# Ledger of designs, part 56: peptides against a protein of PDB entry 5VZU

Target 1, 271 residues: chain A of PDB entry 5VZU
Amino acid sequence: GRTLEDIFHEHMQELILMKFIYTSQYDNCLTYRRIYLPPSRPDDLIKPGLFKGTYGSHGLEIVMLSFHGRRARGTKITGDPNIPAGQQTVEIDLRHRIQLPDLENQRNFNELSRIVLEVRERVRQEQQEGGHEAGEGRGRQGPRESQPSPAQPRAEAPSKGPDGTPGEDGGEPGDAVAAAEQPAQCGQGQPFVLPVGVSSRNEDYPRTCRMCFYGTGLIAGHGFTSPERTPGVFILFDEDRFGFVWLELKSFSLYSRVQATFRNADAPSPQ

## One batch from the design tools (peptide; aimed at target 1 S57 K76)

Design b2_p25_2 (made by RFdiffusion4)
Pose (drawn by RFdiffusion4):
Structure b2_p25_2 (pose): chain A 212 residues (1-129, 189-271), chain P 25 residues (1-25)
Amino acid sequence: GRTLEDIFHEHMQELILMKFIYTSQYDNCLTYRRIYLPPSRPDDLIKPGLFKGTYGSHGLEIVMLSFHGRRARGTKITGDPNIPAGQQTVEIDLRHRIQLPDLENQRNFNELSRIVLEVRERVRQEQQEGQPFVLPVGVSSRNEDYPRTCRMCFYGTGLIAGHGFTSPERTPGVFILFDEDRFGFVWLELKSFSLYSRVQATFRNADAPSPQ
Amino acid sequence: SRTYRYDREPTLEDWKTVGLENYYF
């Protein structure tokens, strides 16, 4: 929905062109691999499926939310040269809820950082052996119309890598649930916010034979 | 905003390195 002008500034102009060139080299001679929609589950769930998400200068990507016990997974359906399609883009720890402060403390980025790194440490110890909402100051959000109320927050980690999916790593963050079908992830080390929203479209023949 | 670690400017070879994934239901 833009022209060569609105894009010729600039890092995105490059990424967009590469994508066009790369994907168009397939002239619709393509191989397809099977994927399934995730299993629904009652008490033990807050609703799975496909979501549109913001991935910075790469634009929106489609991500599948699925539940695996006390962790939620976000798996890329569409991806980018940094973190490709098929990878785990986010992992939500559903046993580590983070309390939301009043608006003024939400605004304080360092308070959020200290709190998130604390949970990361408690998690490392374990494994080794709604109200108003606002993003902290200094955290970017491509969307800007992110909902200003939220139901809850959890610790999670995102996968990051350089171009070519080089040296991928988990970085800490926080997952934010807005409503039944909108959620967010604050990328702590990137001071960046990704807003996700449910894909409303219905899909035929997409259910899995079983959870395994 | 970013969701990746910035290392360098991108190239077309980066896309070829990760490949194209297509899915069906």

Design b2_p25_2_s1 (made by RFdiffusion4, then SolubleMPNN; from b2_p25_2, 11 letters changed)
Fold by OpenDDE base, seed 1:
Structure b2_p25_2_s1 (fold): chain B 271 residues (1-271), chain A 25 residues (1-25)
Amino acid sequence: as target 1 above (271 residues)
Amino acid sequence: TRAHRFTRKPTLEDFEKVGLVNYEF
């Protein structure tokens, strides 16, 4: 019988063949777009740039990681049969940190699923509340037709006198001990393991992570059919490595920084 | 399933949908 490994190898061969056929047949019709590296900012979680990763069954892919205030973005540089190049493969919400449990409870997929789905519900509530405030603010600028109110004569209101008795109430300065927020120690990474039943291509992922965030990943059928966002976990391992757990797909993608230096890859200054 | 849509093996129909022509297997 065909093993799961045989099916995986056949799938990988077909994905490579699809990429080969697409590039070879459309060679004369390909539109090339210059890619610029995003500028680094001091507040960026890690240095932005190119990362190479195993994207589920689709082989080795390149993504650009960039930061946009309280959001991070993974943009596909390489397309696949499901999702074309230039699509935003992952969106990370840097407001919503995922706290992983201990290693024993990290092996439980249902526990990770609970944590992620609770955060997803909070994100949904915040979007609904913020949508109401933005909606109500636009509705109240009806055109004030400035009806010319007739100039009623200002009656001179009489000068009330200046009785300024200074009451000396010497209230004691209560020492509000400002609880110094201990600077979040750029702390020891926590032990990390994938939940049981989450597919990884290899076991060669970092066993320690710095922090995790709520995110969404883009999924689609072949030919970019029925694209949708699915919940997941962005896992920062170090300055050069991150992962994404696709919760509904029960899969893990590992991304490693491309160490190549590119000349003239900086974005032109906005004129 | 959503997982199947993301991870399924490509089919002949998938090649046709992406406009691939004159493919030989």
Scores: peptide ipSAE 0.027, ipTM 0.537, DockQ to the pose 0.193
OpenDDE base, seeds 2, 3, 4, 5: peptide ipSAE 0.026, 0.025, 0.025, 0.023; ipTM 0.602, 0.584, 0.519, 0.564; seed 3 fails the geometry check

Design b2_p25_2_s2 (made by RFdiffusion4, then SolubleMPNN; from b2_p25_2, 13 letters changed)
Fold by OpenDDE base, seed 3:
Structure b2_p25_2_s2 (fold): chain B 271 residues (1-271), chain A 25 residues (1-25)
Amino acid sequence: as target 1 above (271 residues)
Amino acid sequence: TRTHKFTRPITLEDFEKVGLTFYEF
């Protein structure tokens, strides 16, 4: 039979050939699209913009990070033979924070897998419950009940008004204990390490992270065949760096901000 | 032909039974 190595070799040969074909097309046909930077908002987890990400076998790709309420999105600006440009490579749910264990337990891939899969199940349940509420609200266009006739003015019954005395009970103003806004602990970064068996293209990743969130990554076969979302972990390191752990692929992508400033890159105001 | 999608390390035995599509990101 074919070995797993033979199959991987054939896959890599096809991937290289597709990359060569796409690169060679630049001599014959170029389509240009203007890219606009997303506007920054005060509630954005970090400044939106262009990042360079590590994509294993594909190498470096350019991704636009944008914020959409309680979701963050990475959109490919560069494409590859599997996932074309303009696709959402990562979608992050900022409602579902992941707590990483201590540094010793972070090395355990099965522990990370457990944590992520528990969050995935909660996200799935919330989507099912929210889908039911949206369905029931449309059904009760009850029939326009017919105008009932003008029923007559029933009479004045005069019932009595007894004199109940004003008890002066001076209820002390209960001290509204101002719930002390626990100062948003500017979360001291926790030690970070990749689980055993997660591959990184570069071992020079940040060893401290601020926070993590549940997310999904886009995966596909060659030529964007049978695309699907796979569970993962978004890891915020700092203002200019984040990571994504592709759980099922056992891979880590490190994203670093593109420091170049672009003139006239702001989105036109919606007219 | 049942195309089984394998996103996980597939065994050689899984490969002989099903046309594999390699998924990349």
Scores: peptide ipSAE 0.287, ipTM 0.678, DockQ to the pose 0.053
OpenDDE base, seeds 1, 2, 4, 5: peptide ipSAE 0.017, 0.008, 0.267, 0.277; ipTM 0.488, 0.358, 0.632, 0.686; seed 2 fails the geometry check

Design b2_p25_2_s3 (made by RFdiffusion4, then SolubleMPNN; from b2_p25_2, 11 letters changed)
Fold by OpenDDE base, seed 1:
Structure b2_p25_2_s3 (fold): chain B 271 residues (1-271), chain A 25 residues (1-25)
Amino acid sequence: as target 1 above (271 residues)
Amino acid sequence: TRTHRFTRKPTLEDFEKVGLTFYEF
């Protein structure tokens, strides 16, 4: 009888065949587009640039990491049968930090799922509230009737109104002790382990992370059919490594900086 | 084609009952 392993093997064979067909079709016509590295900013979480990412059955892909204010973006430089090059494989919300539990509770997939889904719900609520404020502001432009009534110049006089006395009322300034939010000890890396049942292509991932953020990954069927965003966790390990946990797919992508130096890869200065 | 999103690792029985379109990343 078919096993789960047989079905997975058949699916991997289909993916390999699709990749082979795509690569073989390009033999006759290559279009070259220059890729520019994104400019680095002082407020960027890490240096932007090219990373090698692990994409499960797809293998290794090249992703460009860039920063856009309070968002980070991974853009596919290489595509696959599901998601073509130029798509935003991951979008990271740098406003929504994920706090990982202790190392024991990090092994619990349901705990990580709970934490991420709670953040997803907050992000959704913030989007709904911000949408209502933007909606109400547009309704009140009733037609300003342009009545042209003439600017008569009335000059009326400088009346000197009177001496109102200095009532001394010494209202004590209530010391609102602004509870100084202790800067969360963000600087020490915490022990990191993947949850049980999350697939990694390699078990050789960093066992310490600096910080985590809420994000969404792009998923699709073959030929980029029915593309959608799935919730996940961006994990910053160091200056050259980050991860993404795809919750619904129960998969982990490790991204490592491309160490190759590219000459003339800087974006041309806007003339 | 009912695209069933499996939020869990699909079982063999899920594959047999539902022509699972694998969403991949």
Scores: peptide ipSAE 0.241, ipTM 0.708, DockQ to the pose 0.053
OpenDDE base, seeds 2, 3, 4, 5: peptide ipSAE 0.285, 0.007, 0.000, 0.021; ipTM 0.747, 0.410, 0.375, 0.513; seeds 2, 5 fail the geometry check

Design b2_p25_2_s4 (made by RFdiffusion4, then SolubleMPNN; from b2_p25_2, 11 letters changed)
Fold by OpenDDE base, seed 2:
Structure b2_p25_2_s4 (fold): chain B 271 residues (1-271), chain A 25 residues (1-25)
Amino acid sequence: as target 1 above (271 residues)
Amino acid sequence: TRTHKYTRKPTLEDFEKVGLTFYEF
């Protein structure tokens, strides 16, 4: 019978064969598309641009990081046998910070999984509530045909009545203790370590992070079959490095900025 | 069948729990 090892070897053989077939297509007519760097905005978490990312069995891939208000996006510039170029490999929700536990509890994969799945559930609830408000608001604009209901009449006047007294009751303004959003202490990075059982291509990842956010990664079978989004953690290390923890895959991608400067790579100004 | 997603060599325990479908990223 097929062993578990045979099944995994067959998967890896198929992946290698697909890479070989696609590599052999370089002798064919290729379509070239210009890539533009996203414009940088003052509110961008870091400068947008090209990053090289670690993608397990695929090795290194090129990803464009861009910012879209409260969302960040990684778009594949290089494709692989599972996920084509131009796909959104990661989508980050900058509204949903992930608070990492202490360094000891960061080694616990189940603890990180719990934290992320709680945030995922909040994101789902917010999407359901926002869907309901948008649904109810559209239903009431039925065209009220203005039936011209008629002119009924007249009546009267009068009465004055007077005096009642100015009761003073000085209800103290309850101090709404605005929970002071602790100013994001921009300066002190948190110690960072991968959970036990999360695979990294190398052990040389930053051991301090600035902040983390909830995100989703794109995964698929060979040939982009059954594509789905999986929950993960975006980890900002510095201006030139970020990570993504793929929870379901138990994998870590490290992204490092491509330091090359490109002339005429800026997006045309929207006319 | 419930499937499990992997980008690594699965364990026997992984295989016994759920059917294997290899998802890469």
Scores: peptide ipSAE 0.310, ipTM 0.741, DockQ to the pose 0.054
OpenDDE base, seeds 1, 3, 4, 5: peptide ipSAE 0.183, 0.202, 0.006, 0.294; ipTM 0.679, 0.668, 0.425, 0.722; seed 4 fails the geometry check

Design b2_p25_3 (made by RFdiffusion4)
Pose (drawn by RFdiffusion4):
Structure b2_p25_3 (pose): chain A 212 residues (1-129, 189-271), chain P 25 residues (1-25)
Amino acid sequence: GRTLEDIFHEHMQELILMKFIYTSQYDNCLTYRRIYLPPSRPDDLIKPGLFKGTYGSHGLEIVMLSFHGRRARGTKITGDPNIPAGQQTVEIDLRHRIQLPDLENQRNFNELSRIVLEVRERVRQEQQEGQPFVLPVGVSSRNEDYPRTCRMCFYGTGLIAGHGFTSPERTPGVFILFDEDRFGFVWLELKSFSLYSRVQATFRNADAPSPQ
Amino acid sequence: SPLTVVDYDWEAWAQFPAPDVLSSE
């Protein structure tokens, strides 16, 4: 929905061209691999499926939310040269809720950082052996119309890598649930916010034979 | 028809030059 002008500035102009060139080299001679929609589950769930998500200069990507016990997983359906399609873009720890402060403390980025790194440490210990909402100051959001109320927050980690999927790593963050079908992830070390929203379209023949 | 996704060659794609930008930045 833009022209060469609105894109010639600039890192996105490059990424967009590479994508066009690369994907168009397939001239619709393509191989497809099977995927499934995730299993629904009653008490133990807050609703799975496909979501549109903001991935900065790469634009929107499609991500599948699925539930695996006390952890939710975001898996890329579409991806980018940094973190490709098929990878785990996000992992939400559903046993580590994070309390939301009043608006003024939500605005304080360092309070959020200290709190998130605290949980990261408690998690490392374990494994080793709705109200108003606002993003902190200094955290970017491509969307800007992110909902200003939210129902809860959890600790999670996202996967990052340099171009070519080089040296991928988990970075801490916080998952934010807005409503039944909109959620967010604050990328702590990037001071960046990804806003996700449910794909409303209905899919035929997409259910899995079983959870396994 | 079943639900499918295109199987792109990500190793080949990574050979193209790109700016210093991270996913989700």

Design b2_p25_3_s1 (made by RFdiffusion4, then SolubleMPNN; from b2_p25_3, 9 letters changed)
Fold by OpenDDE base, seed 4:
Structure b2_p25_3_s1 (fold): chain B 271 residues (1-271), chain A 25 residues (1-25)
Amino acid sequence: as target 1 above (271 residues)
Amino acid sequence: DPLTVVDFDWEEFSKLPYPDVLSFE
């Protein structure tokens, strides 16, 4: 029977061949779409920009990381046989932090899977509840036929008199519950290790992480067939590195900031 | 196996982008 290694090798050979065929055919007709670097905002988790990924079988991937309120997005700058350029390869929910267990329990894939799937279920519930609130708000615009209420005459309201007794309402100073400044978690990096059975293309991943968040990754068949979002974990290592654990694929992608400066890559100022 | 004889530098070729690329130009 074919081993998993044989299947992986055959799939890699197919991807190589496809990439070679496409590279050799498209040498003359690269359609460039102009993109702009996302503007940096003070509330951005890290500086937005380009990141070079190592993605399993696909090789080199360039992703643009951008922040959209409490969401982050990775947009493919490089396409592949499965997912074309300009697609959102990852979507990160910055509201849903993943708390990694201790280093021993981080080796357990089933524990990570449990944690991620519990967060996925919460996200699904919140989306259903928010969808119901948005649905109920639309139902009440029945056409109120504004029947013209007849102009009832303006009865002269009598001038009630001036008696200004100053009530000494000794408003007790309500205890300003000092909103405990969530200590700016200058997050001491927690020890990080991949679960057993999660494939990393490179063994050289950071062994400490700052924060983890729930996210979804886009997967598809060749030619962008049957695209779906799979659950995963966004791992912030530092200002220049993040990872994504593809839970269902049991794979890890490491992304490192592209240090190249691009001229004219800034978005035109909104006039 | 004739496929084993191609010293295809998979590592180098894997570093090339797929020819579907967005540009800043």
Scores: peptide ipSAE 0.170, ipTM 0.637, DockQ to the pose 0.033
OpenDDE base, seeds 1, 2, 3, 5: peptide ipSAE 0.028, 0.005, 0.009, 0.025; ipTM 0.507, 0.427, 0.469, 0.516; seed 3 fails the geometry check

Design b2_p25_3_s2 (made by RFdiffusion4, then SolubleMPNN; from b2_p25_3, 8 letters changed)
Fold by OpenDDE base, seed 5:
Structure b2_p25_3_s2 (fold): chain B 271 residues (1-271), chain A 25 residues (1-25)
Amino acid sequence: as target 1 above (271 residues)
Amino acid sequence: DPLTVPDFDWEAFSKLPAPDVLSFE
């Protein structure tokens, strides 16, 4: 029977062959699109830019990390047989921080799975509630046909004068101290370990993380077939490294900043 | 044992966006 090793070997060979076919087909007709580095903003979690993904059988992948308010995006700069260039490989919801358990419980995949799925359910509920508020507001502007109600005569309302002294009940407006959203303090780094059964190419990942967020990853079959978003965890390690745990795939991708300086890569300032 | 992926989901595996998983070196 085919061993698991045989299946993996055959699939790796297929992926390598597909990658070779795709790259070799492009040699005959190269279309170049200029990529601009996203401008850095003060509120960005880390500096946006190019990151190298450590994808096993797909080899070197480049992802652009960008920030869009309370969302971050990883956009594929390099395509692969499954996900073409320009797709959002990861989408991170910076509103939904994940608290990792202690180091002992971090080894339990089922605990991480529970935490992520609970956050996923909250995100779904928020999307449903926000959809209902937008729906109810549009229904009431039925065109009131302004039937011209006939001009009923202005009855002269009589001049009743009485000097009722309004009591100055100076109700002090209780200062609703808007709880200043404490700027998300870059939490003290916590010990980090992958759960048992989560595969990583390299055991050389940072053993301390700063912050974790809920995110979704894009998965697809060969040729971008049946593309779907799967739940995962964005792991911020430092200014130059982040990871993504693909929950359903039980895999971990490490991304490291490309340290190359590009001349004229900055987006033109909006005039 | 890295070879004992207990539940090999071939469908999930075929959908791997970037199998970091598959570098069984």
Scores: peptide ipSAE 0.030, ipTM 0.589, DockQ to the pose 0.041
OpenDDE base, seeds 1, 2, 3, 4: peptide ipSAE 0.017, 0.020, 0.021, 0.019; ipTM 0.466, 0.484, 0.515, 0.457; seed 2 fails the geometry check

Design b2_p25_3_s3 (made by RFdiffusion4, then SolubleMPNN; from b2_p25_3, 10 letters changed)
Fold by OpenDDE base, seed 3:
Structure b2_p25_3_s3 (fold): chain B 271 residues (1-271), chain A 25 residues (1-25)
Amino acid sequence: as target 1 above (271 residues)
Amino acid sequence: EPLTIPDFDWEAFSKLPMPDVLSFE
């Protein structure tokens, strides 16, 4: 019977063959595009730049991590048979932090799934509410035709204001102690483990993480067929490492900073 | 019988962003 290993091996051979076919089609016409590193900002979660990703046994991907206000983006620098270069492999919502439970509950995939799906529903609600406010504002510029309709004067009468008494009841303003969301001390890493049944390339991922955020990943069939966004978890391990849990795919990708220094890689200053 | 891996979604697996095997040998 085919083992799991046999299935993975057959699929790896197919991916290598597809890559070979795809690259061989360009044998006569290689187009080189210069890529600039995104500018770093003080408020960036980590330094933006190039990261090498690993998706299971299926090789090395290069992504550019960049920050766009309250969103982070992973952009493919290397294409693959499914998703071409220049696509956004991951989009991270830095507004929606995910709190991981203790290690015992982190092993439960259903618990992680619950947490992520609750955040996904909040994101969806916020998008619906923000869409309604933008729609109502444009409708009211109906032309005020200034029709001059006339002055009729009618004068009528004076009815009585009753004298209702000033009851003093000095209800103390209950100090709504705004529970100051204690700024979750960004400094202490929490213990981290993948849920049971989440596939990883190896067990050599960081066993502590700083913080997690809701995000979406791009998935597609070969030739970029039926592209869709799937929910996931961005996991910040440290300044040079992050992960992404593909929830629906039960997969984990580890990304590590490319330590190579590039000359003249800085974006030209906006003129 | 082919060992059907229980809960192996081959369709989901085929949609995984499979990075190019850049084997930097």
Scores: peptide ipSAE 0.020, ipTM 0.510, DockQ to the pose 0.040
OpenDDE base, seeds 1, 2, 4, 5: peptide ipSAE 0.006, 0.023, 0.013, 0.005; ipTM 0.397, 0.479, 0.439, 0.412; seeds 2, 4 fail the geometry check

Design b2_p25_3_s4 (made by RFdiffusion4, then SolubleMPNN; from b2_p25_3, 9 letters changed)
Fold by OpenDDE base, seed 3:
Structure b2_p25_3_s4 (fold): chain B 271 residues (1-271), chain A 25 residues (1-25)
Amino acid sequence: as target 1 above (271 residues)
Amino acid sequence: EPLTVVDFDWEEYSKLPYPDVLSFE
């Protein structure tokens, strides 16, 4: 039986040839539209903007990184035969940090897989719990048809007596020890290596990472058929570089900031 | 110049006589 790896290898070779054909021979296979850069915010993990992706057979692709509260997005700026431009190629959950093991244990793909799948399960549980709270709130606005129930007579309930002994039970306010959010050790880079069996287009990736987060990547067949989200790891290397480990695909994508400045690329202010 | 998205037109590509030719036997 074909392994997932065999299917991906064949598909990757097909994508290289398709890309060669449409870019070199058939200009009619390309559409063009204007884009705008997202504004930077103080709370953004890094400056948003354009990044050059290098991964597998897709060769060179451009993505836009943007921040949306506790989520980051990689949006395709270059379309390909599988995933059109404007699709969200990666979604990063900035609430769910991935802690990488030591450098020796980082070489073990099964260890990384375990860590990522445990976080995936937590994210799924949180989504189920949040879905229940939203569901219960809508049900109770049944129309209160105020049928005027007839005035049944006030039975005089007897006067219970006043024995107000003030028990001074000085219940000490239990100090809710606010679990001190361990200060995110933002500063010290961790040694980084790809797990054995994770395909990288080249071995030229940063060997130190700043932080990692849980995320999902978009995969699809040709013509955007059967699109699905696959689990992965967003790896922040520095202000200008990040990676994405596609866990199920056993692949790594490196993204580097486009250093070019563009005039009149800012989004028009919402009028 | 404004930034431009470059998108793949699958409909135009699918009209080519040999879109699927990467049968690696």
Scores: peptide ipSAE 0.088, ipTM 0.611, DockQ to the pose 0.247
OpenDDE base, seeds 1, 2, 4, 5: peptide ipSAE 0.015, 0.025, 0.036, 0.055; ipTM 0.483, 0.501, 0.572, 0.586

Design b2_p25_4 (made by RFdiffusion4)
Pose (drawn by RFdiffusion4):
Structure b2_p25_4 (pose): chain A 212 residues (1-129, 189-271), chain P 25 residues (1-25)
Amino acid sequence: GRTLEDIFHEHMQELILMKFIYTSQYDNCLTYRRIYLPPSRPDDLIKPGLFKGTYGSHGLEIVMLSFHGRRARGTKITGDPNIPAGQQTVEIDLRHRIQLPDLENQRNFNELSRIVLEVRERVRQEQQEGQPFVLPVGVSSRNEDYPRTCRMCFYGTGLIAGHGFTSPERTPGVFILFDEDRFGFVWLELKSFSLYSRVQATFRNADAPSPQ
Amino acid sequence: APDVPVELTEEEKETIEEFLEQLEE
């Protein structure tokens, strides 16, 4: 929904062109691999499926939310040269809820960082052996119309890599649940916010034979 | 990765330049 002008500034102009060129080399001679929608589950769930998400200069990407015990997974359906399609873009730890402060403390980025790194450390110890909402100051959000109320928060980690999916790594963050079908992830080390929203469209023949 | 800087290769830069030249024509 833009022209060569609105894009010729600039790093996105490049990424957009490479995508166009790369994908168009297929001239619709494509191979398709099977995917499934995730299993629904009652008590043990807060609703799975496909979501549209903001991935910075790569634009929106489609991500599938699925539940695997005390962890939720976000798997890329569409992706980018940094973190490709088919990868785990996010992992939400559902046993480590993070309390939301009043608006003024939400604004304080360092308080959020200290709190998140604390949980990261407690998690490393374990494994080794709604109210008003605002993003902290200094955290970017491509959306800006992110909901200003939220139901809860959890510790999670996102996968990052350089171009070519080089040296991928987990970085700490925080998952934010807004309503039944909108959620967010604050990328702590990137001071960046990804806003996700449910894909409302209905899909035929997409259920899996079983959870395994 | 939302704000990870992207470093394009020499081949990718050349492909972009060639495509832009075609649009100019």

Design b2_p25_4_s1 (made by RFdiffusion4, then SolubleMPNN; from b2_p25_4, 10 letters changed)
Fold by OpenDDE base, seed 3:
Structure b2_p25_4_s1 (fold): chain B 271 residues (1-271), chain A 25 residues (1-25)
Amino acid sequence: as target 1 above (271 residues)
Amino acid sequence: SPEVPIEFTEEEKELIKKFLELLKK
């Protein structure tokens, strides 16, 4: 049988070969695309911009974090042998907050898996319901040619009488207790730990998080083969750091803001 | 990106992960 060492060695050889192929392609034809920083909006969860990922055997990855209403996106600025530049590596649903349990229960991978899969099912239900409303609206505009059916004079059925007394019953307007949206505890960070069996490249991750959201991550084989979206957790640590837990892959990726200032990096105003 | 060699089975991929976790300790 293959040993763990044999499998690891074959994997590393394949990665080196893929990296060599990519590098050799760049020597023959470099296409440069200008990247613009996304505009910052007041409602953005954090300032959009460039983030450095230190995950995977590829070493350093750069992603652009941007906000699109109730969604956030991580777009690859650097490609790798699996996923080319310009792909959406993560897509975050800001409608679906994940509540982490206490620190003891956060160590249980099955508990995190349960929470994420329940949210995944809600997202699927919402997509199915929204698809039905869009389908019914298109069907009814068949051109009813109004053929002028002739005016048959239907008869004057008689005026029955007046007297129904106005009963005064002053039904008190039941106070619709507006379910007070529990003020989003915009406050104190929650203690954070990775579940047992989730691989981190570095144990040096923040041990406190602000909030978590449901999201999906893009995975693929070498050469962008069989690309698919897997469920995960976006973890906001602070203004400059976020993580992504890849649930099915049992892996964690940490992203840190690139502190470099770029001149003329703002998107041109839409004319 | 989570790398998955095309040539490796899901079992082999999980073995690679376990090996990489052992090398980090």
Scores: peptide ipSAE 0.040, ipTM 0.433, DockQ to the pose 0.171
OpenDDE base, seeds 1, 2, 4, 5: peptide ipSAE 0.031, 0.023, 0.022, 0.025; ipTM 0.450, 0.492, 0.428, 0.439

